# Ledger of designs, part 64: peptides against a protein of PDB entry 3PUK

Target 1, 227 residues: chain A of PDB entry 3PUK
Amino acid sequence: ERGLKSVVWRKIKTAVFDDCRKEGEWKIMLLDEFTTKLLSSCCKMTDLLEEGITVIENIYKNREPVRQMKALYFISPTPKSVDCFLRDFGSKSEKKYKAAYIYFTDFCPDSLFNKIKASCSKSIRRCKEINISFIPQESQVYTLDVPDAFYYCYSPDPSNASRKEVVMEAMAEQIVTVCATLDENPGVRYKSKPLDNASKLAQLVEKKLEDYYKIDEKGLIKGKTQS

## One batch from the design tools (peptide)

Design b1_p28_2_s4 (made by RFdiffusion4, then SolubleMPNN; from b1_p28_2, 10 letters changed)
Fold by OpenDDE base, seed 3:
Structure b1_p28_2_s4 (fold): chain B 227 residues (1-227), chain A 28 residues (1-28)
Amino acid sequence: as target 1 above (227 residues)
Amino acid sequence: DKEVKEELEKFEEKLKKRKELEEKSKEE
C-alpha cells in the first residue's frame, strides 16, 4: 500500500479526473513543473490512460495546436503557468485546444484569477482548486516544493530576512494543504535547536490551519487531531 | 458558462475571506 501516495492519487482522481470525465472522450493534459513531479510520484501513465488522458504535455513548451481535443490543465497557480495557459487561449482565432478544464493545486491569487476571467472565460468549462501542493514520498512522508528554501532559511545575512519570511510562509502553506488533503488539524511538534526556524514555521502552520478551517465548507474550527 | 462563473465567484469569495483573516491576525 502506497499510503500517502494512494491518498493523493485518490484525491486527484476524484477531484480532477472524475469531475471532468465524459464517456468516450479523451483529453490532452497539460502539466507544469510541480504537477509533473506530483503525478510522477503517485501514478503511472497507464493510470492516466484509464482516466481518459491520451497524452500529457508540458505547459511551458511550445506545442502544436490540437483544436479538436479538450485540454485538462492541472497546474500550480503561478504567473508562469497562468501565462502559458493564457497564450493557449488568449486569442479567439488561435486557440490551441477546443476547450479547457483548469484545476489548480492551491489558491489562485486574485490578480491571476482576474486575468484568466477577463481573457479566457469563454474557453473554460471548469475551474477548481484542489489544494494539493506537496509531493508524497512514502507512507506518511512528503516533500515541500519551495524554491531556495534551504538557502534562505539558513542564511546568516540579515538582508535575506524578508525573503526568509516569504519562504517560511510558502512552506507553511504547503503543510496546511497536506493537512487539508488528509482532513486533519494536527498538533504541531518541533525541535528548535540549534535554530529557531522550526519554532517559527510551527507557529505559522498553526495560524494558517486555524484560518483554513475557519473558512472551510462547514465554517467551523476543527479541534487539533493526533498527528 | 454559468457553471464556470459560479465556481469562480465561490473561489473569489474564499480568497477574499482568507485575506481578511490574515490582515486581522496581523493587527492583533
Scores: peptide ipSAE 0.019, ipTM 0.362, DockQ to the pose 0.662; fails the geometry check
Fold by OpenDDE base, seed 1:
Structure b1_p28_2_s4 (fold): chain B 227 residues (1-227), chain A 28 residues (1-28)
Amino acid sequence: as target 1 above (227 residues)
Amino acid sequence: DKEVKEELEKFEEKLKKRKELEEKSKEE
């Protein structure tokens, strides 16, 4: 059985690299903080070279133009990452690269998408959203990328109850994304804690999994998979 | 409470849009 890391790599290869691959063409890859961690967790530099990536650059850094090369942006849909992309292509005279392929790790908000479309549409060859907003730690262990999740979930302050709910919803969505990536419908197991966070999260995950598989490509509800 | 409600609504809208996109992608 392939570990989570292998599955994640396969998804990235199929959804990102195979989608924009051209024979004999090398690209510069731009990564943000999240995607740097993600790729580091599931592949080696040699793997990226095999996929036609010559150099990896940090999107947040000031970079020298390489105007003859196309750029592959594998980034999170955040204002910071999008703003950095816009700086690379916002001016016709100051384009850092020949063209851009953009792959977001999650749903891009309309506000950010519209901003990109308005300023850089002619430079973009591809713009896709993929669902991969988690980091595999071990063969069957992953971490979620939900801002302030720890703070709100473990806050004793009752005033944070509504914020906690929003965070738990986001976590549940990411867990469903992992299950979809693995093509699994797991039985959810949890340990009860004083704050009952695990139980609430489990219920959200179960509900979302049910909804997801009801609308699956095959129109089939998948049975529970043993984890 | 108002700010949290607004964030929740935005999140729900995003979820709805994602589901719609997934359905459209299946039709292709």
Scores: peptide ipSAE 0.027, ipTM 0.350, DockQ to the pose 0.044; fails the geometry check
Fold by OpenDDE base, seed 5:
Structure b1_p28_2_s4 (fold): chain B 227 residues (1-227), chain A 28 residues (1-28)
Amino acid sequence: as target 1 above (227 residues)
Amino acid sequence: DKEVKEELEKFEEKLKKRKELEEKSKEE
Protein backbone atom coordinates (compact mmCIF):
# COMPACT_ATOMS: atom_id res chain seq x y z
CA GLU B 1 0.00 0.00 0.00
CA ARG B 2 1.41 3.32 -1.02
CA GLY B 3 1.60 5.39 2.10
CA LEU B 4 0.08 8.84 2.25
CA LYS B 5 3.60 10.30 2.07
CA SER B 6 4.24 8.74 -1.32
CA VAL B 7 0.88 9.91 -2.61
CA VAL B 8 1.56 13.46 -1.48
CA TRP B 9 5.01 13.41 -3.03
CA ARG B 10 3.60 12.14 -6.29
CA LYS B 11 1.01 14.89 -6.27
CA ILE B 12 3.64 17.57 -5.68
CA LYS B 13 5.91 16.10 -8.33
CA THR B 14 3.16 16.10 -10.92
CA ALA B 15 1.46 19.36 -10.01
CA VAL B 16 4.55 21.46 -9.26
CA PHE B 17 7.81 20.08 -10.54
CA ASP B 18 6.59 18.50 -13.76
CA ASP B 19 4.49 21.57 -14.49
CA CYS B 20 7.41 23.98 -14.49
CA ARG B 21 10.24 21.67 -15.46
CA LYS B 22 12.55 22.71 -18.24
CA GLU B 23 15.39 20.52 -19.32
CA GLY B 24 18.71 21.76 -18.03
CA GLU B 25 17.15 24.55 -15.99
CA TRP B 26 17.73 24.91 -12.27
CA LYS B 27 15.46 26.88 -9.96
CA ILE B 28 15.56 28.30 -6.49
CA MET B 29 12.65 27.11 -4.41
CA LEU B 30 11.03 29.34 -1.81
CA LEU B 31 9.11 27.72 1.01
CA ASP B 32 7.07 29.00 3.91
CA GLU B 33 6.51 27.38 7.28
CA PHE B 34 3.83 24.98 6.11
CA THR B 35 5.47 23.86 2.88
CA THR B 36 8.77 23.33 4.67
CA LYS B 37 7.04 20.88 6.97
CA LEU B 38 5.14 19.34 4.09
CA LEU B 39 8.17 18.64 1.93
CA SER B 40 10.25 17.45 4.85
CA SER B 41 7.55 14.91 5.60
CA CYS B 42 7.42 13.35 2.15
CA CYS B 43 10.77 13.83 0.40
CA LYS B 44 14.52 14.18 0.77
CA MET B 45 16.84 16.87 -0.46
CA THR B 46 18.14 14.45 -3.08
CA ASP B 47 14.62 14.16 -4.47
CA LEU B 48 14.42 17.92 -4.86
CA LEU B 49 17.77 18.03 -6.60
CA GLU B 50 16.50 15.49 -9.08
CA GLU B 51 13.58 17.80 -9.76
CA GLY B 52 15.88 20.66 -10.71
CA ILE B 53 15.96 22.52 -7.41
CA THR B 54 19.41 23.83 -6.60
CA VAL B 55 18.67 25.77 -3.42
CA ILE B 56 15.84 25.92 -0.94
CA GLU B 57 15.20 29.22 0.79
CA ASN B 58 12.82 30.37 3.48
CA ILE B 59 10.49 33.02 2.08
CA TYR B 60 10.34 34.83 5.43
CA LYS B 61 14.08 35.40 5.61
CA ASN B 62 16.09 38.10 3.97
CA ARG B 63 17.73 36.72 0.87
CA GLU B 64 20.30 37.97 -1.57
CA PRO B 65 19.19 38.52 -5.14
CA VAL B 66 19.97 35.82 -7.68
CA ARG B 67 18.75 37.66 -10.73
CA GLN B 68 19.85 35.09 -13.29
CA MET B 69 17.74 32.30 -11.81
CA LYS B 70 14.02 31.67 -11.80
CA ALA B 71 12.27 31.06 -8.52
CA LEU B 72 9.69 28.46 -7.66
CA TYR B 73 7.40 29.61 -4.87
CA PHE B 74 5.64 26.76 -3.16
CA ILE B 75 3.71 28.58 -0.48
CA SER B 76 0.43 28.84 1.38
CA PRO B 77 -2.03 31.52 0.24
CA THR B 78 -1.59 33.67 3.35
CA PRO B 79 -1.05 37.42 3.61
CA LYS B 80 2.33 36.80 5.21
CA SER B 81 3.66 34.56 2.45
CA VAL B 82 2.17 36.72 -0.29
CA ASP B 83 3.68 39.85 1.21
CA CYS B 84 7.09 38.20 1.22
CA PHE B 85 6.64 37.28 -2.43
CA LEU B 86 5.63 40.83 -3.27
CA ARG B 87 8.80 42.12 -1.64
CA ASP B 88 10.78 39.94 -4.02
CA PHE B 89 9.01 41.22 -7.15
CA GLY B 90 7.11 44.36 -6.14
CA SER B 91 9.42 46.77 -7.93
CA LYS B 92 11.40 46.38 -11.11
CA SER B 93 14.56 47.54 -9.40
CA GLU B 94 14.15 45.18 -6.47
CA LYS B 95 13.49 41.94 -8.30
CA LYS B 96 15.37 39.19 -6.54
CA TYR B 97 14.95 36.58 -9.26
CA LYS B 98 14.51 36.38 -13.02
CA ALA B 99 10.92 35.18 -12.87
CA ALA B 100 8.49 33.42 -10.57
CA TYR B 101 6.48 30.23 -10.66
CA ILE B 102 3.88 30.29 -7.92
CA TYR B 103 2.14 27.23 -6.57
CA PHE B 104 -0.29 27.69 -3.72
CA THR B 105 -1.12 24.84 -1.38
CA ASP B 106 -4.74 25.96 -1.24
CA PHE B 107 -7.18 28.28 -2.94
CA CYS B 108 -5.92 31.82 -2.98
CA PRO B 109 -8.45 34.50 -2.03
CA ASP B 110 -9.26 36.96 -4.80
CA SER B 111 -7.97 39.83 -2.72
CA LEU B 112 -4.52 38.28 -2.51
CA PHE B 113 -4.55 37.15 -6.10
CA ASN B 114 -5.52 40.60 -7.31
CA LYS B 115 -2.80 42.14 -5.19
CA ILE B 116 -0.23 39.87 -6.83
CA LYS B 117 -1.60 40.51 -10.30
CA ALA B 118 -1.55 44.26 -9.85
CA SER B 119 2.00 44.38 -8.54
CA CYS B 120 4.05 41.84 -10.44
CA SER B 121 2.07 40.09 -13.17
CA LYS B 122 4.89 40.48 -15.68
CA SER B 123 7.26 38.49 -13.49
CA ILE B 124 4.93 35.55 -13.02
CA ARG B 125 5.30 32.66 -15.45
CA ARG B 126 2.90 30.35 -13.68
CA CYS B 127 0.36 30.60 -10.90
CA LYS B 128 -1.56 27.54 -9.76
CA GLU B 129 -3.44 26.20 -6.79
CA ILE B 130 -2.50 22.63 -5.89
CA ASN B 131 -4.78 21.98 -2.91
CA ILE B 132 -2.45 20.22 -0.48
CA SER B 133 -3.19 21.65 2.95
CA PHE B 134 -2.18 18.73 5.15
CA ILE B 135 0.98 17.06 6.39
CA PRO B 136 1.32 13.29 6.07
CA GLN B 137 2.56 11.56 9.20
CA GLU B 138 2.04 7.88 8.53
CA SER B 139 0.58 5.70 5.81
CA GLN B 140 -2.97 6.78 6.60
CA VAL B 141 -2.38 9.56 9.12
CA TYR B 142 -2.12 13.28 8.45
CA THR B 143 -1.99 16.53 10.38
CA LEU B 144 -4.23 19.45 9.54
CA ASP B 145 -2.86 22.95 9.31
CA VAL B 146 -5.45 24.66 11.48
CA PRO B 147 -3.89 26.87 14.13
CA ASP B 148 -5.39 26.73 17.61
CA ALA B 149 -7.94 24.16 16.53
CA PHE B 150 -8.03 22.40 19.87
CA TYR B 151 -8.10 25.63 21.80
CA TYR B 152 -11.23 26.91 20.11
CA CYS B 153 -12.99 23.58 19.72
CA TYR B 154 -12.75 22.81 23.41
CA SER B 155 -13.06 26.33 24.78
CA PRO B 156 -15.84 26.74 27.31
CA ASP B 157 -16.05 30.43 26.48
CA PRO B 158 -19.20 31.21 24.48
CA SER B 159 -17.40 34.11 22.83
CA ASN B 160 -15.33 31.56 20.92
CA ALA B 161 -18.37 29.90 19.34
CA SER B 162 -18.03 31.75 16.04
CA ARG B 163 -14.31 31.07 15.92
CA LYS B 164 -14.98 27.42 16.63
CA GLU B 165 -17.27 27.26 13.63
CA VAL B 166 -14.58 28.75 11.38
CA VAL B 167 -12.04 26.26 12.67
CA MET B 168 -14.40 23.36 12.06
CA GLU B 169 -15.01 24.59 8.53
CA ALA B 170 -11.28 24.82 7.89
CA MET B 171 -10.71 21.31 9.21
CA ALA B 172 -13.49 19.91 7.08
CA GLU B 173 -12.10 21.60 3.99
CA GLN B 174 -8.66 20.16 4.59
CA ILE B 175 -10.05 16.66 5.11
CA VAL B 176 -11.85 16.95 1.79
CA THR B 177 -8.58 18.08 0.25
CA VAL B 178 -6.96 14.89 1.52
CA CYS B 179 -9.73 12.83 -0.02
CA ALA B 180 -9.37 14.67 -3.30
CA THR B 181 -5.62 14.13 -3.27
CA LEU B 182 -6.09 10.42 -2.68
CA ASP B 183 -8.96 10.27 -5.16
CA GLU B 184 -11.10 8.67 -2.48
CA ASN B 185 -14.68 9.06 -1.36
CA PRO B 186 -14.55 7.51 2.07
CA GLY B 187 -17.37 6.72 4.38
CA VAL B 188 -17.08 9.15 7.25
CA ARG B 189 -16.56 7.60 10.67
CA TYR B 190 -16.00 9.29 13.99
CA LYS B 191 -15.73 8.53 17.67
CA SER B 192 -18.24 10.23 19.87
CA LYS B 193 -16.67 12.19 22.69
CA PRO B 194 -18.15 14.39 25.39
CA LEU B 195 -18.49 17.24 22.94
CA ASP B 196 -20.34 16.90 19.66
CA ASN B 197 -17.38 18.38 17.80
CA ALA B 198 -16.59 15.10 16.09
CA SER B 199 -20.16 14.70 14.92
CA LYS B 200 -20.29 18.27 13.66
CA LEU B 201 -17.01 17.85 11.83
CA ALA B 202 -18.21 14.60 10.28
CA GLN B 203 -21.34 16.31 9.01
CA LEU B 204 -19.31 19.12 7.49
CA VAL B 205 -16.95 16.64 5.82
CA GLU B 206 -19.81 14.62 4.39
CA LYS B 207 -21.47 17.72 3.00
CA LYS B 208 -18.26 18.97 1.45
CA LEU B 209 -17.44 15.57 -0.02
CA GLU B 210 -20.83 15.45 -1.64
CA ASP B 211 -20.34 18.89 -3.09
CA TYR B 212 -16.87 18.04 -4.32
CA TYR B 213 -17.77 14.84 -6.11
CA LYS B 214 -20.95 16.25 -7.60
CA ILE B 215 -18.82 18.76 -9.43
CA ASP B 216 -15.92 16.42 -10.06
CA GLU B 217 -13.99 16.96 -13.27
CA LYS B 218 -15.20 13.62 -14.55
CA GLY B 219 -18.79 14.46 -13.82
CA LEU B 220 -19.04 11.17 -11.99
CA ILE B 221 -20.05 10.63 -8.43
CA LYS B 222 -17.59 8.12 -7.13
CA GLY B 223 -18.83 5.35 -4.94
CA LYS B 224 -17.81 5.21 -1.34
CA THR B 225 -14.39 3.70 -0.87
CA GLN B 226 -13.04 1.77 2.06
CA SER B 227 -10.46 3.50 4.09
CA ASP A 1 -16.01 39.65 15.20
CA LYS A 2 -14.38 41.18 12.16
CA GLU A 3 -11.66 38.56 12.04
CA VAL A 4 -14.12 35.69 12.06
CA LYS A 5 -16.15 37.31 9.33
CA GLU A 6 -13.09 37.75 7.16
CA GLU A 7 -12.07 34.14 7.61
CA LEU A 8 -15.53 32.93 6.68
CA GLU A 9 -15.45 35.04 3.56
CA LYS A 10 -12.13 33.51 2.59
CA PHE A 11 -13.53 30.02 2.88
CA GLU A 12 -16.56 30.95 0.84
CA GLU A 13 -14.24 32.28 -1.83
CA LYS A 14 -12.29 29.03 -1.81
CA LEU A 15 -15.44 27.05 -2.40
CA LYS A 16 -16.49 29.35 -5.20
CA LYS A 17 -13.12 29.12 -6.91
CA ARG A 18 -13.08 25.36 -6.63
CA LYS A 19 -16.38 25.15 -8.45
CA GLU A 20 -15.22 27.57 -11.11
CA LEU A 21 -11.98 25.71 -11.72
CA GLU A 22 -13.73 22.40 -11.94
CA GLU A 23 -16.23 23.78 -14.43
CA LYS A 24 -13.48 25.26 -16.58
CA SER A 25 -11.64 21.97 -16.65
CA LYS A 26 -14.73 20.33 -18.08
CA GLU A 27 -15.02 22.88 -20.85
CA GLU A 28 -11.37 22.44 -21.75
Scores: peptide ipSAE 0.017, ipTM 0.319, DockQ to the pose 0.071
Fold by OpenDDE base, seed 4:
Structure b1_p28_2_s4 (fold): chain B 227 residues (1-227), chain A 28 residues (1-28)
Amino acid sequence: as target 1 above (227 residues)
Amino acid sequence: DKEVKEELEKFEEKLKKRKELEEKSKEE
């Protein structure tokens, strides 16, 4: 079995790097907090060089323009990351880079997509979603990028109930993206706790898995591949 | 089934929007 890291790298390579690769062309890659962690978990700088990346930059930082270079934005579909992109390309006269290739790690909301389209469409050569919203840790271990997930899930404060639901939904979605990446439909197992968070999450994951495989590109419902 | 259909519709709409953006970028 190939480790989760190798699977994730392969997906990124095919969905991102191979998609925008041009012979002899180097790109600057812009990363956000999540994608920095993601790439660091599954590749080395030497791997990125082989894929035609000359340098990686943090999208949140102020950067000097490199107008002769195309930029590869591998970012989360968040208002913060999108706003940083818009700052780079929002003005025709102040473009930081020659052109942009945008690859989102997850579904980009229509509001954000429309904002990009309205402001920067001429600068964008590609805009795709690759559906990788998790960080591989070990061969079959991953972490979820859900802010304060532990705090809200285990908070005894009832005032956090609404936030807890949002967090659970986000976690379930990210678990489904792992399964999608692995092309597997696992059986969900959980350890129940007094707060029953694991059971709730498991139910959400199962539901989302069913939905995902029903609406996948092949329109096929896959059987359980793992327990 | 209703929920699945709604999600599929959303996906198709997103795909359409993406294609439109890509086409526009190629024409320029």
Scores: peptide ipSAE 0.031, ipTM 0.395, DockQ to the pose 0.037; fails the geometry check

## One batch from the design tools (peptide)

Design b1_p29_1 (made by RFdiffusion4)
Fold by OpenDDE base, seed 4:
Structure b1_p29_1 (fold): chain B 227 residues (1-227), chain A 29 residues (1-29)
Amino acid sequence: as target 1 above (227 residues)
Amino acid sequence: EEEEEEEEEREEEWEELEEKREKRKEVEE
């Protein structure tokens, strides 16, 4: 049975590298914090070289222009990562690379998407939203990348209620991306706790799973599976 | 010619992305 790492790598290879592949062309790949962790969990530098990546750069760092090369942005749809991208392509005079291929790890909010479209559309050869927002650990184990999730979910402070909801939504999104990557439509199981966090999260996951499979481009509704 | 093909591809990709995003919104409403 293929481990989760291999499944994730295969997904990235198909959705990102194969999608933007051009014979004889090398690209610079820009990563953010999440995608750095993601790629490091499921591939080696040699694998990236085979996919036509010459160098990996951190999107948050100051970088020298390489105007003769195209850039592959594999980033999360966050304000920080998008802002860094916009700085790279926001003006013709400030373009760091020849062109951009953008692959978001999740759905990009309209606020960010519209900014990109308005400012950089001509520089973007491809822009896609892929559904990989989790870190593979073991064959069937993964971690969610949600900052301070534990703190906010279990905080007794009512002032954190709004933040708790945001965290739970982010967790639910990432769980859905795991299911999508594994081609699974699980029946959600949970145990109720005094804080009712498990129930709330389960409801969010169920809703998001339903939405995801309704809009599946393949038009295939998967039956419930055991997970 | 290569530049023209790349531009056409770019336009198609944007259209497909926008359509996909619209469909997603409709389902979430």
Scores: peptide ipSAE 0.489, ipTM 0.882, DockQ to the pose 0.822
Fold by OpenDDE base, seed 3:
Structure b1_p29_1 (fold): chain B 227 residues (1-227), chain A 29 residues (1-29)
Amino acid sequence: as target 1 above (227 residues)
Amino acid sequence: EEEEEEEEEREEEWEELEEKREKRKEVEE
């Protein structure tokens, strides 16, 4: 059953579409590789039309200007996606759209955020980080988007130790975004194996969950839930 | 009038985002 897909769609609807909704206004939506997969997993084109999206465009592709329309960027906070956005709005004389609404799927690094702010803040009506960095497959099943996770986690080469840690951090962060989306604070369980990756990941998840709820806008720390 | 309201909202949204990001940084450090 598609319970997780419905939850993810509801989150996107509330955090993105309802946030920038204006009666009678149509927007162009810009997607990257990840958000294309994300939306395809949890909605139909008819759903997007109902939310005031007239056209979906790939942010990586060359696009003709539509200067009378506002653009909704639903993208990952990566250098590639951010650079494409900056090309759309970096020059006052060459703006592709009337204005931008930006919704990042995860926390945007300071280096990228500051670059955006310095270059085109006046063109950005809203910028938010909504913390959805996973693909729902089915109820209680999801896919993490961490490049080369398998390679680095199972690499015997000591030179990859630092990269392995970065990958583990990214995986832990994405698991936390799932929990945030589902409004759950699970008791983390794992099976220990010789490389102890599962134990390390569990510890990272627990730490990040604690941090997330400490800085929650509502100031609420939830107890552990059954999952 | 609509453009002025949108500009005010834009400024508020940026301030809120920056504050939220700063709070996050303080917790992570």
Scores: peptide ipSAE 0.491, ipTM 0.884, DockQ to the pose 0.819; fails the geometry check
Fold by OpenDDE base, seed 5:
Structure b1_p29_1 (fold): chain B 227 residues (1-227), chain A 29 residues (1-29)
Amino acid sequence: as target 1 above (227 residues)
Amino acid sequence: EEEEEEEEEREEEWEELEEKREKRKEVEE
C-alpha cells in the first residue's frame, strides 16, 4: 500500500492544481530538481495531464517563450530556482509566459520573497507556500531533502558543529512539513545513541511542531495524534 | 472586465500571502 505517496499526491492536487484550476485552460509547469523528484515519486504524466498540464519544463533550462500560456511554477524556495523564475519574468519585454502561478514547497525566505515582489509581482497571479519538503519512498517512509546530512551530523570534526546545527534545523523543518501533509501532530519518538543527534533533532521537531500547530496552513490548532 | 477581475484577484492573493507570512513571523518570535 502506497499510503504516503497517495497522501502527498492528494496534497499537491488540492494545494496546487485545484487552487489554480481554470476550465479549459492548459498550463506549462516548471519544475526544479526537487519537485521533479517529488512528482515522479507520487504521480504519472497522465495524472498531470488530467490536472491541465500540457508540458513539463525544467526551470533551469533556457526555454523558448510561450507567451500565450500561463505557467505553473512548482519549485523550491532556493536562490537558484528563484533566479530562474526572475529571468522568465524580470524583464517586461522578455516575459516567457503570459502569467505565473508560484507554489513553493517550503517557506520562502524574505530576501527571495522581496526580490520576487519587487521585480515580478504584476506577473504573478498566485503565490503560495505549500510545505512539502520530502520525497515519499514507501507507505510510511520518506526521504528528507537535506544535502550532506549524514556527513555533517556524524562528523567527528568540531569545525562542522555549525553546519550540523543548520542541517538539523533543516531536517526538523522538513519533518514538520511531513506532519502537516499527513494532518497529524504526533509525539516524537527516537532511540538514544551515543552522539545524541536523535535527541537534539527530536527537540527541534517538538519545538517546531508546537509553533506550526499554533497557526497552521488553515489557522487551526490540532491536538496531539499518533503517527 | 476580465482583466480588472484578474487584477483584483491578484491583489487579494498578495495581501493574503503577506498577512500569512506576517502571522508566521509573529509566532516564530
Scores: peptide ipSAE 0.492, ipTM 0.883, DockQ to the pose 0.740
Fold by OpenDDE base, seed 1:
Structure b1_p29_1 (fold): chain B 227 residues (1-227), chain A 29 residues (1-29)
Amino acid sequence: as target 1 above (227 residues)
Amino acid sequence: EEEEEEEEEREEEWEELEEKREKRKEVEE
């Protein structure tokens, strides 16, 4: 069990967080229902802080603009999630964030991709498709660590004290949103399958993820892995 | 200069993504 979670986390860390990492830069991360469950299953808030994520928000909720911060969208390629993204960046006057990094959990259909490209391409720094279409295991217990004052001292714009205060207020609201999101999106309860079949499936999935990860590190395009 | 570099990087990333998507379609066909 811990093995599969660690493999999934490692894949997300490499494919998402390391890909968009910039030294000294903090991002807001936007999650949908699926990716909330996925991350909660394989990481803690402290892990996300280490990856430069200050706050997590639910993409489906109405959110206050934080225009000085870049946003990391880790979402499923669904019409609902894409429509929420488009609302965040669809107009220049209504941009919620400075820029977007988008990472889809699966291949994005052309219909959705073209819609994004046509309306929001200038706001998107990176768009990638990472093949993680499963939840390894649901976390039964999560701890939300509220970042201490030290983390809040990292202003995205040190020259603008007034903006720092707005960011801190937004972060406080976002923490509440995270709590609500995690509460609203409990992990999927799996019916008890025979232990042997579940273990074999987990091992197969783990092996496939490892293989995919190794290939991805080599820059080789792999087809959809069944997960 | 930083904005120009960021825009160039953005354009390169889009081109790479489109190329990757095209190659994927070719493999799936």
Scores: peptide ipSAE 0.483, ipTM 0.880, DockQ to the pose 0.267

Design b1_p29_1_s1 (made by RFdiffusion4, then SolubleMPNN; from b1_p29_1, 8 letters changed)
Fold by OpenDDE base, seed 5:
Structure b1_p29_1_s1 (fold): chain B 227 residues (1-227), chain A 29 residues (1-29)
Amino acid sequence: as target 1 above (227 residues)
Amino acid sequence: DEEEKEEKEREEEWKKLEELREKRKKVLE
């Protein structure tokens, strides 16, 4: 067993592929930078073929329309990825594909969600937030996808304080998604550093864990588990 | 008929999504 990798794959299979599966139907899958790395870390192309994916396309690139096929977007809820999606479906006359299934790796901000809804809701068959915002490395090891996290967290420049908070929030959110994926509500453990960044992050994680399990999609409130 | 079914499904999925997002918003407030 590949530990976390197998868990992540199983999560994606059930939350994404099984969710939008239709007998005899093939889809084009659109990925962004993060989800490309995510899928490459936990599956093979042959696995995707078995799930009804005929081809994988990069959402950031210009693509030829394939109007007879539905598209599966597995993307991060970022302005860049959303804007690319909107280019595909924002105009009725310029639709790239027959319809769209959208699965976000994290919670989509209201600003982006409302923009999508207003412009192309008629083209979207499903839109879900599946909360997988990490890359599995080993059985119990993962990498957070937070750009410049090291720089901002340890920058001596006070002008970066606001950015540091944003980074901390992003890191905390991603850690929570790991817990959600593993179906665990762990006690938070950390080693203190001189700048107390670990303590701050731990507090954010604990808060977000509480929030997540209060609104668990399964309607279950879980007690603390060991991780 | 099939098109109508697909449209109905689409509407139902949007409804579910909006309800979920609303629930989340209330908890986070």
Scores: peptide ipSAE 0.481, ipTM 0.888, DockQ to the pose 0.841
Fold by OpenDDE base, seed 1:
Structure b1_p29_1_s1 (fold): chain B 227 residues (1-227), chain A 29 residues (1-29)
Amino acid sequence: as target 1 above (227 residues)
Amino acid sequence: DEEEKEEKEREEEWKKLEELREKRKKVLE
């Protein structure tokens, strides 16, 4: 039994580093806020060096061009991160790096994807969505990165209903990514009253799990696992 | 030759990605 951290690292190694590995080639890796936390939670700098990463840069910062090196972007599919990427490659004459490999931690919305395709497709060698949108803490503990989740989920104010739904959706999506990472399709169990928060979240998770496993890597629907 | 190879690989990867995205859309409909 391996801890969640090791599982997450293995997933990243396989889905990201092995995917873009070239013998003798070093890359610059660009991280955003979320992926910085993610990698910090499951690996060390020495691990990244072993994977051919020479330096890690913050995507949000202004960086000097290193035009002879390829860049590995491990980022969330957010407007902020995507905009920073576009700045790196948006100008044909002022590309920051030789080429880009992009790995998103979640599904990239069409709006952002189309924007990338239209402006930077020639510079992108790989673009994949790997669905790792959680932070491992302990062996079986993880943290969902959903701001103000507690507040909105438990707010008695009806005006927050719409925001609550958005939060629930985000939480459900992240739970699915955990399950996918662990290669598990858990039977969702809950003891709650109808229409309460726990029930709503469980329903969302169940639905999203079904959708995910319809098109999983094996093209098969997995049976329920013990939870 | 190397540049051509790289370009071919890039095109293939884009094609795969687009196909995957379309497949996902169909499943979610």
Scores: peptide ipSAE 0.477, ipTM 0.887, DockQ to the pose 0.787
Fold by OpenDDE base, seed 4:
Structure b1_p29_1_s1 (fold): chain B 227 residues (1-227), chain A 29 residues (1-29)
Amino acid sequence: as target 1 above (227 residues)
Amino acid sequence: DEEEKEEKEREEEWKKLEELREKRKKVLE
């Protein structure tokens, strides 16, 4: 049993592939660094073929236009990924694909969202935020994709304090996405350590969980569960 | 017909997304 991997795949299948499925239609799928890792962790290429994906392309790479095909962007809401998307659809002359379906792995900031809306809205058939910002490893084990998390969290250098906070925020956000994916609202437990990183992270997670579960996609409030 | 349908769908999806985003914003304020 794939455990968490199967859960993640099921969510992606439902939220992304089923959402944009059209009978007889093949799409090109564009991935960024995170979503490449994510899909690699929970599916095979054959699975993607079954979902109507003919080829996977790296959004960061230069690509030749395939104007007769629609593109499925499964990407993180980062400036880098969004900028790459904008280059694909920013102008009529630069339009690489017939249309775009965009699925963000997390909430897209207003700044990026507005930028997309202003420049490419006509090319976007669907845009959704599916909130999967973690990588499954085992049945109940996952990894957080936060660059240099270990370094900044455990660095004794005070100059890294600001970056440490950013990293912890990112980690907390990803943990929340795990809970959302599993449909759980757990109480946060932690063991305090001298560096107080665990405590800070736990507080951030708890706060973000509270915010997230105020409303779900359907406007429902969920109670806490044991975990 | 297909193009029209797709355009309507696009508009509806944008509307839905914007409404959802606004709802989230209000709750988080």
Scores: peptide ipSAE 0.470, ipTM 0.885, DockQ to the pose 0.753
Fold by OpenDDE base, seed 3:
Structure b1_p29_1_s1 (fold): chain B 227 residues (1-227), chain A 29 residues (1-29)
Amino acid sequence: as target 1 above (227 residues)
Amino acid sequence: DEEEKEEKEREEEWKKLEELREKRKKVLE
């Protein structure tokens, strides 16, 4: 039926482009590794042009200043991406762009958020957390972006136990962002495996879904749906 | 005029975001 790619694009259009759109204004868009993959999976350059994006730049690369234009940062809340942003706006030197609109793909940790606020708040016109942390593949298939997930989840080494838990938490969080994007609260099902990873992940997803809907701006806790 | 409007919007957006983050923190702690 409706492709996941279309749903993701609609979410980005509403949450990002419509939010910062100004008639007659063009912006430079900055992407990181994850958001480059994300946008490439669900839109074309022509779509971005229609949304007022004149050019796309990689946030990790050195870039020449374009001081007369505002910049749209669509990035993940990671130390690497945030540090690159801070280099653009966080110094006493001239800013690379006129102003910034920042949209994070997930919740930004306090440590990073406070750093941004302390150094660059006056340059930031918008800052939002839109919670899209997955790559759509097809109508009902998506890919999680959790590095080394396979290695740590299936490692028999007890020394990796703590890292395994962190990875499981990250996976659960990304699954919740999918649900948020699709506006669903699914009943969690799993197939048990010898290492019981599926059961643990299911429990984490259930807990995080509960937390997400509990703090929803609308104050609504949706009933469980079926996929 | 336009610059003043944008500055006001910036301040409002920051306030809203901070309030939302604080609310979330209280619920999850």
Scores: peptide ipSAE 0.479, ipTM 0.888, DockQ to the pose 0.718

